Peptides against a protein of PDB entry 3T6J. Designs and how they scored, part 315

Target 1, 375 residues: chain A of PDB entry 3T6J
Amino acid sequence: PIVESYIGFIESYRDPFGSRGEFEGFVAVVNKAMSAKFERLVASAEQLLKELPWPPTFEKDKFLTPDFTSLDVLTFAGSGIPAGINIPNYDDLRQTEGFKNVSLGNVLAVAYATQREKLTFLEEDDKDLYILWKGPSFDVQVGLHELLGHGSGKLFVQDEKGAFNFDQETVINPETGEQIQSWYRSGETWDSKFSTIASSYEECRAESVGLYLCLHPQVLEIFGFEGADAEDVIYVNWLNMVRAGLLALEFYTPEAFNWRQAHMQARFVILRVLLEAGEGLVTITPTTGSDGRPDARVRLDRSKIRSVGKPALERFLRRLQVLKSTGDVAGGRALYEGYATVTDAPPECFLTLRDTVLLRKESRKLIVQPNTRLE
Target 2, 372 residues: chain A of PDB entry 3T6J as posed
Amino acid sequence: PIVESYIGFIESYRDPFGSRGEFEGFVAVVNKAMSAKFERLVASAEQLLKELPWPPTFEKDKFLTPDFTSLDVLTFAGSGIPAGINIPNYDDLRQTEGFKNVSLGNVLAVAYREKLTFLEEDDKDLYILWKGPSFDVQVGLHALLGHGSGKLFVQDEKGAFNFDQETVINPETGEQIQSWYRSGETWDSKFSTIASSYEECRAESVGLYLCLHPQVLEIFGFEGADAEDVIYVNWLNMVRAGLLALEFYTPEAFNWRQAHMQARFVILRVLLEAGEGLVTITPTTGSDGRPDARVRLDRSKIRSVGKPALERFLRRLQVLKSTGDVAGGRALYEGYATVTDAPPECFLTLRDTVLLRKESRKLIVQPNTRLE

## One batch from the design tools (peptide; made by RFdiffusion4, then SolubleMPNN)

Design b2_p28_3_s4 (from b2_p28_3, 14 letters changed)
Fold by OpenDDE base, seed 2:
Structure b2_p28_3_s4 (fold): chain B 375 residues (1-375), chain A 28 residues (1-28)
Amino acid sequence: as target 1 above (375 residues)
Amino acid sequence: MRYVLTDEVSSVVTAFDFLMGLVHAELP
């Protein structure tokens, strides 16, 4: 077997300032079969990057083909096991030296093992479909998230000599219609500028890329889905995201007005974006469970994903990227924190929904990691 | 000859709690 590992200060999710990495390490075995699927995605990455909703001037000048490997984790040391990894976490290095993508296959497999009776907040009619396609949709989402999410976008930089990595005279901000007015100066990084929101913001961007690009037929084809299956994968992927946005409320601390988990905050933001789109795309309905206690149902109108959801996500995702590229911290913070705000305002009453989420929360899980044997 | 996992990962945990302690969450 091919063994891969990493050790070091890598992910900064636990740093309030998004700069200091947590010490992590894993040992894993390459899943060759799944890796082959991701290789196909890599082969199409350059073309798929062009489908992202920002001008080429806001994309990397040259896509550096990364390695993408699916790994079965043997051991993981850290606060938690992610579904995927994109390294290095330095945007400048990603742009100039390349990057490596990792999907933790058996972590995803565990996530696929959903019991119908434990599946909360979905309509009964969606549960079987959700269970069936959760796994495949996760493969799609993670692949897109890591490769084309984290792997996309350009930072506008002025170096120590005063030179720009973009043409100041010709590059236009698609949101303002004006020339670029802000950028990263020498010594400034994504993390240093965006600080407290950097991790969650980037995760939100990456998740949004996944949702957006999963609508592209080529993406589904790469993963082996066509026709009705492809549509079901898309639907379940979007449904999973909006459900995740509701579940995310568990990780909001009202007393401190803050989020405790970057990915969950990101998913809540996406939910808010899709709710704002209106037109019956997403509906969250408080209900009463069979036990007589509060419950809720998330409904996603699959017929409105492309007509309502995609445009809303497109606009939002473009704004995320433009603000990131230009180093516009003020604008970025205003946008992101606006969507990340949790209130009890109607019609959603998110703080009330949070109580419901907490009530329906599963028990704390203990992770048990595998051993290997020879056959 | 191949290596086979003898046990599956029993749970998925994501824990990036900015507060004291660990927050365990299922990957959505």
Scores: peptide ipSAE 0.014, ipTM 0.470, DockQ to the pose 0.188
Fold by OpenDDE base, seed 1:
Structure b2_p28_3_s4 (fold): chain B 375 residues (1-375), chain A 28 residues (1-28)
Amino acid sequence: as target 1 above (375 residues)
Amino acid sequence: MRYVLTDEVSSVVTAFDFLMGLVHAELP
């Protein structure tokens, strides 16, 4: 088998400041078939990057074609096994040296094994569709998230010699219409500068890229979806995200006013963005379960994804990127923490919904990693 | 020739599912 591994201080999610990596490692076998699927996305990545809602000046000067490999994990040492990874975790290196994407295929496969009766917070009419397409939609989302999410965007930098990696005279901030007024100084990194929000912010950006670009016909074609199937994949991908945003409340600690999981916080933020878009795009309805206890339903109007959802996400995603590129921590924090705030304010009453989420919480899953054999 | 995952247990790990709403370890 083709064996891949990594080891070291890699992911910083457990660091409250988002800077110090947790020591982790894995050994995995390459899934050639799945890897080939992602290679098709890689082949189109340079073109797809142009579809992102920021000026080329805010994108990497040169696209460095990454590897994208699907792996079947044999062993993983760490606090948890991710679904996908993009390494290195240093944006400066991603810009100058390139990056590698990995999908942990067998982790995803286990995650996909959700029983219909245990699928919470969805309308009954959506459950079968969700079950049918969650796998394919996840493949799309993972690919876009890792490759075009984490793999996109430029940081404006002034080096130790005072030189800029952008033209200060000509580059315009699309949000302000003005010249660039902030950047990363020598020695400053994404994580060091944005600190406590860096990980979640970046995950939110990457997730948003996934949702945004999955609307592009070329993306769906790359993954082999056409016609009604393509639309269903889109719908389920977006539906999954808004559902995840609700589920995310489990990982919020009201007493400490903090989030305990970066990705979940990111998903909640996206939910808030899409709720803010209004116009019936997303609706969360408190209900009563068959057991007489609180429940909830999330509804996504598929007919409004493109007309309402996409523009809202476009604006939000552009803001995320611009603030990231310019190193505007104050602006970035204000934006992100604003959407990440959990209150019990109407109409959503998120703290009340959190109680419902906790009540309906699924039992913690343990991933039992199997051996593999040759056939 | 292909490799196939078996039911033989090699390890038990907590998963961080970054796409689904799965329960995973609390972060500090």
Scores: peptide ipSAE 0.027, ipTM 0.538, DockQ to the pose 0.367; fails the geometry check
Fold by OpenDDE base, seed 3:
Structure b2_p28_3_s4 (fold): chain B 375 residues (1-375), chain A 28 residues (1-28)
Amino acid sequence: as target 1 above (375 residues)
Amino acid sequence: MRYVLTDEVSSVVTAFDFLMGLVHAELP
């Protein structure tokens, strides 16, 4: 339909156990132009999935083509407006009716209306480029995140009859070189096993897929970017992610050693991964603002995205998937929580940076319900 | 027919998608 809507208890991000849904609802209209891009992405999805950094044995045996639509939100009721939605969250409905990916296109547009002078933590030379390409890069990221992020990867399962959905004798764990040692048993789910980290872990995987695959020329072409524009979109997408990782510190509570937002935690993890890669790829430099108070700058070396960033992300993303597929909660938790840990250790001094982030925090933006017209 | 938003939408906190629909479908 041209007009889309949903209402109910849908997302469980506010539940520490990821079980209780928050009541939300929206009314939106289909953005046909962007939807067409997503359709092209869907058409290429099966091939693009092969570009992900895990063996085919860790990918779904059969790609299930989802519906993917870009929506312009007219109204949204909830604690926050997402940029993308994958629905439904109900397992019974997913099994019988399938699923739909939705990009809330105009939400992205609004989020990027930040005034240049208020844009924090970026170098001056990056601000104009960031403003120009933030929207388009985000469209790319959301599409990849939803379709090829959440839509990728296989869980190794033993059913109630003892049958496996993988060949135990031939499937090899690419990280260990050994046969598969763990899997999901009957009654076990991703959420039940990974529990408190399940949502954020999955978001991190999906975001990482976005960053990784946005480097592929075919992806950029699908979205209408070629040449220098494509490179700028890539750069801004990665820049946005590392900046978001810094901004994410707002959602960390040091006293409780916990994160209050799954996506922000995920973005921080990615930042940590890219910082760990070193070689000048990402640099966070504490500075002094014009007001004489603490500030910071995030720098991303464009020339090192492919040479340093991609390999680092590849290794990390593969590990995420392997641990997810095998239901290795211990390994997964160790990996993810390791990167999600916020300390004041040098050189980054993240707790100190958090203070800077909080100091530079702007008031939460309000979304205003738009009007529509026919053209 | 093309629908066009007439109002400049100011700002929304961008958080990405939440559903593991495909993952759950593979589980017994």
Scores: peptide ipSAE 0.021, ipTM 0.542, DockQ to the pose 0.122; fails the geometry check
Fold by OpenDDE base, seed 5:
Structure b2_p28_3_s4 (fold): chain B 375 residues (1-375), chain A 28 residues (1-28)
Amino acid sequence: as target 1 above (375 residues)
Amino acid sequence: MRYVLTDEVSSVVTAFDFLMGLVHAELP
């Protein structure tokens, strides 16, 4: 087998400032079959990047072809096991030397073992479909998230010599219709400027890219889905995201007005965006469970994903990217924190829903190192 | 030939909870 490993200070999610890496490591075996799908995705990446909802001037000037591998993890040492990773985490290296994308395939697979009767917040009619396609949809989402999410977008920079990496005279902000008014100066980084929202904001952007691009037939073809299967994968991917947005409330601390998990905050934001789109796209309905206690159901109208969801996500995603590219912290914070705000205001009553989420919370899963056998 | 995980794996944290991203280096 092809064995991969990494050890070191890598992910910075435990750092409130997103700068200091946590010491972590893994040993994994390459899943050749799934890796082949990701390789096809990589081969199409440059073309797919053009499908993102921002002008080419807001995209990287040159796409550096990364390595993309699916790994079955034998052991992982760290505070949390990711579904996917993009390394190196240093943007300068990614821009000049390229990067590697990794999907932790068996981590995704274990998540599929959810029993139907324990699956919360879904309509009964969606449960079987969800169980069937959760795995495949995750593969799609992770691939898009890492490769075309984190791997996309340009930061406008003025270097130490005063030179710009964009044409100030010709580049137009698609949101304002004006020339670019802000950028990153020498010594400024994404994390340094956006600070407390940087990680979650970026995850939100990456997740949004996944949802947006998974609608592209070419993407589904790459992953081997056609016809009704492709549509089901799309539906379940979107359904999973809106459900995740509800589940995310577990990680909000009302007393501190704080989110404890960047990805979950991001997913909540996406939920809010899709709820705002209206037109019956997403509906969260408080219910009573069979046990007589509070419950809830999330409904996603699949027929409105393209007509309502995609345009809403397009606008939002474009705004995220434009604000990121221009280093507009004030605008970015206003946008993101606006959607990340959790109140008990109707109709959603998110704080009340949070209580329901906590009530229905599953016990924390115990991660156990697997054994392997040769077949 | 492939290596297969045994059934002894009980559970893993929801993979969707952790999609790891980037730390941006200092811009020039």
Scores: peptide ipSAE 0.027, ipTM 0.567, DockQ to the pose 0.160; fails the geometry check

Design b2_p28_4_s1 (from b2_p28_4, 15 letters changed)
Fold by OpenDDE base, seed 2:
Structure b2_p28_4_s1 (fold): chain B 375 residues (1-375), chain A 28 residues (1-28)
Amino acid sequence: as target 1 above (375 residues)
Amino acid sequence: EKLVAVPAPDPDLPVSTPLDTDKPVVLE
């Protein structure tokens, strides 16, 4: 088997300022079958990047073909085990030197192994589809998230010599209609500028890319889904995201007005975006469980994903990227923190829903590492 | 010879392995 590993101060999710890496490491074995799918995705990446909702001027000047493998994790040391990894965690290096992608395939399997009777917040009619397609949809989402999410977008930079990596005269900000008015100066990075929101913001962007691009037939084809199966994978992927946005409330601390998990904050933001789109796309309904205690149901209207969801996500995702590219921290913070705000305001009453989420919370699983032997 | 990952689950605890199986898995 092919063994891959990494170790060091890599991810900054636990740094309030998004800059200092947490020590982590893993040893894993390449899953050749799943890696082959990701290789096909990589082969299509340059074309798929053009489908993202920002001008080419906001995309990388040159596509650098990355490595992308699916790994079965044998051992992992850290505060949490991710589903996927895109490294390096420096946008400037990603656009100039390239990047590598890893899907931790068996981590996904563990994380989402839920028994039907324990599956919370879904309509009964959706549970079977969710169980069936959760795994496959996660493969799609992670692939897109890492490769085309984290792997996409350009930072506008003025170097130490005063040279720009973009044409100041011709590049137009699609949100303002004006020339570019802000950029990263020499020594400034995504993390250094956006600081407290950098990690979650980037995760939100990457997750949004996943949702947005999973609608593309070519993507589903790469993963081997066609026809009704493809539509079900799309539906479940979006359904999972909106559900995750509700579940995310577990990781919000009202007393401190902060989030304890960057990905969960990102998922909540996406939920808010899709709720804001309205038109019955997403509905969260408080209910009473069979035990007589509070419960909730998340409903996603499948028929409105493309008509309502996609445009809403498109606009949001474009704004995320434009603000990121231009280093507009003020605008970026205003946008992101606006959607990340958790209040008890109607109609959603998120703080009340949080109580429901906590009430229905499942016990955290312990991840036990296997041993290996020769047979 | 095959390299096999062998989990050690505890049925009495909410424990899961990265392999999500109680059986040995051949690593290809």
Scores: peptide ipSAE 0.067, ipTM 0.625, DockQ to the pose 0.055
Fold by OpenDDE base, seed 3:
Structure b2_p28_4_s1 (fold): chain B 375 residues (1-375), chain A 28 residues (1-28)
Amino acid sequence: as target 1 above (375 residues)
Amino acid sequence: EKLVAVPAPDPDLPVSTPLDTDKPVVLE
């Protein structure tokens, strides 16, 4: 339809247990031009899913072609407006019934209004490139995040009759080399098992899928980027993610040892993964601003994205998926919380950096709706 | 003519995650 809407209990980000949905709703109009790009992505989805770093046995048995639409939101009622949506949020339903993806295009467009002089934590040489390609890179990231992130992976399940949706004798855990030793039982869900980390963990997986697959030439081609432009989009996408990981510290509460925003926690985790990769891929350097106060710079070595970044992300992403598929809460929690831990340990000194982030914090942005124009 | 909704820019808006509901939401 030209006009789309939904209403109900949809997102559980505000629930500490990740189970109870917040009531939200929106009215939006379809952006046909941008939707066409996402349709091309959907057409390639089945093939692109094979590029993900887990065995086919850990992927959905049957690819169900989803809808993917770019929407211009007229009105959104909720605590926050997402850049993209993948619904339903139930993995079992996604596997059996399919899903729908939407990109809230005009929400993404608003993000482009950052003034160069106010752009924090980037090298001067990166600022213009960042400003130029932030928007396009977001389109790529959101598309991949929703369609191939949230839309990927299989949960191993034993149903109420005792039947498994996988062959216990032949399916091998790629991390252990052993048969599958854990799964979801009847009545168990992703959210019920992983609880407090479920939302952020899933966002991290989806974001990682985006970063990983944006390196694929076919993806960039689908979005209309070739040559140097494609490389710049990749660079800015990764740069944005590592920057976001630093910015994420705003949403960490040291006194409570908790995160207040699932996506930002996820982005911090990714930053930690890429920092751990080492070899000069990502560097965060404390500096002194022109005002004489603490500042910082994030640098991403473009030349090491494929050689260092991709392998690190591959290993991490595979582990995320394997632990998710097998319902290994203990392993998943250990992995994820390990990367989500914020300390002041050198060399990064994240708690100190957090102070810098807070110091350089921009004023809160408000989205005002409705606002429309004719083009 | 295309009607475009223009919200205020928030570059750090999160992306949605899946939820388990009794009734699946279908966007028409």
Scores: peptide ipSAE 0.048, ipTM 0.477, DockQ to the pose 0.147; fails the geometry check
Fold by OpenDDE base, seed 5:
Structure b2_p28_4_s1 (fold): chain B 375 residues (1-375), chain A 28 residues (1-28)
Amino acid sequence: as target 1 above (375 residues)
Amino acid sequence: EKLVAVPAPDPDLPVSTPLDTDKPVVLE
C-alpha cells in the first residue's frame, strides 16, 4: 500500500483570527480506486475552471496541475478530521507553486452511515434518495470543493518592488464596472487581511463552487453518473447543503454572536443565499415530531436548482471571489457577516429553529483510530 | 490477504470525527 502522511501547522480554524495553524498530523493509505475518479477530475480541471462565474482576469494566470488522491485514514491527530484537504493553505503559493488535494475517503464513508429513522429534517420522500446518493454526492462535492474551490481564484498583488500581477489599466471589477482599486500589498495575505472571517469565507467559497459546478454534465460523467442518476446526485448534493445549513445552527452561540465552526458557518451562509433567492427553491417548515416535540423539514425544489439556485450562487460566488481577489475586507466582511447573521426574525426564525436543531441533535460521533487486520 | 480498517466520522460536522463503524474498509 502507498502510505501518505502530513505533519505540521496546517489548519487555522481554531485561531479566532484565522491565521495561526493548529498542529495536525495524519497517516493514511492511498485508495487507488477512489483516487482514479479524482484523477479524471484533475484532467478536466483546466476546462472546468473556465466555468466559474468570474472573469478570467480573476482566475489564476496559469493552471498548475495538482495531485489529487483519496486517502483512507489510519490515524489522525488534531481537533477534527476534515473530509478533504487542499494544501498549502497559502493562496500566494497556490498561485505560483501549485497545490495538492486529498480526500479522506473513509471519513466520508463513516459520515454516510446514518440510519433512515434517525435522519432529521428531511421529507420522507427524500430520505431514501438521500441515503442512496449521499455518499456519491459527497465525493463529487469534496472533489469540486478541494480542487476547484480552494484551487481557484487569483489574488491581486503588488509586490515589494511595486509591480502588479494584473494590468491595472485593463482589468475591470465585474461588480463595480471600475478598475481595480484595492489589492494585496507586500506582506499581506488572505488570512492576515480577512482575519476572523477568512477561514469560513474561504470554505463558503469552496462549497459554493462545489454546488455550482456539480451542475455541469461533465462533472457528473467523470464520477460515472448519467441520466436520472446524475440528476439525483445533483439534487442530493444541494439538499445536503441546505440541510447542513440548518444543522449549522448548532454551532452558533447566540450570546456571543459567534460561530464555533467555520464550515458550518459557511453552510449556513449558503442556506441564507438560497433562501434569499426565493421562488420556492428552499423551504424550511417547522413541524411537530412524532414525539410531540418541535421538528422541522427542509424542502428543496429540484426543478428550481438550475433556474433559481444556480443564478443565485453565480452572483454570490462571483462577489465572494471579487472581494477576495481585490482584498476588499470591508466589502467582504459586510457581505459575509450579513449572511452569517442569525436572528429570530420571520419568516425563518433561525433562533427558534436552532432550538429545534439542538433538540434533535444527534449524539456526537467520536472518531476512533481504526484497528487493522489482514483478511 | 487484504488490509482492512474500520473508521467513523459524523458527516454532519464540518470536521468529522470517525466513529467506530462495523463496516471494514479494504486498504489497497
Scores: peptide ipSAE 0.093, ipTM 0.609, DockQ to the pose 0.134; fails the geometry check
Fold by OpenDDE base, seed 4:
Structure b2_p28_4_s1 (fold): chain B 375 residues (1-375), chain A 28 residues (1-28)
Amino acid sequence: as target 1 above (375 residues)
Amino acid sequence: EKLVAVPAPDPDLPVSTPLDTDKPVVLE
């Protein structure tokens, strides 16, 4: 078997300012079969990057072919085990030196082991489909999230010598129609500049890239899905995201106006974006469970994913990228925190829904490191 | 001989699902 490992101060999710890395490490074995799918994704990455909803001037100047490997984790030391990793975490290094992607395949597999009777907030008609395709859809989402999410976009930089990595005269901000008015100065990083929202914002961008690009037939083909299967994978991927946005409320602390998990905050933001799109795309309906207690159902109209969902996500994702590229912290914070705000305003009444989410909270799964055996 | 591993979940994933010990992964 091919063994991979890493160790160091890598992820900054636990730093309120997004700057200090937490010490972590893993030992894993390469899943060759799944890695082959990711290699096909890598082979298409340059073309798929062009499908992202920002001008080429906001994308990396040169495509650097990354590594992408699916890993079965044998041991993981850290406060949390991710489903995927894109390293290094410095955007400037990603765009100039390259990056490596990994999917923690067996971590994803555990996430999929939900019993039907315990699956909350879905319509009965969606449960079987969700169970069937959750795994495959996660593979697609993680692949896109890491490779084309974290692996995409350009930071506009003025170096210590005063030189810009973009043409100030010709590059236009697609949101404003004006020349670029802000950028990263020497010594400024994504994390240092966006600070408290950096991690969640970037996760939101990466998740949005996943949802957006999973609609592309080539992506589904790479993962081996065609026809009805491809459509089901798309549907379940989007359904999972909107459901996750509801589940995210568990990780919001109303008293402190604080989010306790960056990815969940990101998923809530995406839910808000898709709800804002309207037109019956996403519906959250408070219900009464069989136990007589409050419940809820998330509905996603699959027929409106492309017509309503995609355009909404496109606009949002473009804004995320433009604000990131230009280092516009004020604009970025206003946008992101706006969608991340949790109130009890109708029609959603998210604070009330949060009570429902907490009531229906499932016990946290303990992740146990796998045992190995020879067969 | 094949090396087989039992999958483990990520604590950072909003997953409260029991470990699926019934699906060993062949480590190639």
Scores: peptide ipSAE 0.051, ipTM 0.556, DockQ to the pose 0.087; fails the geometry check

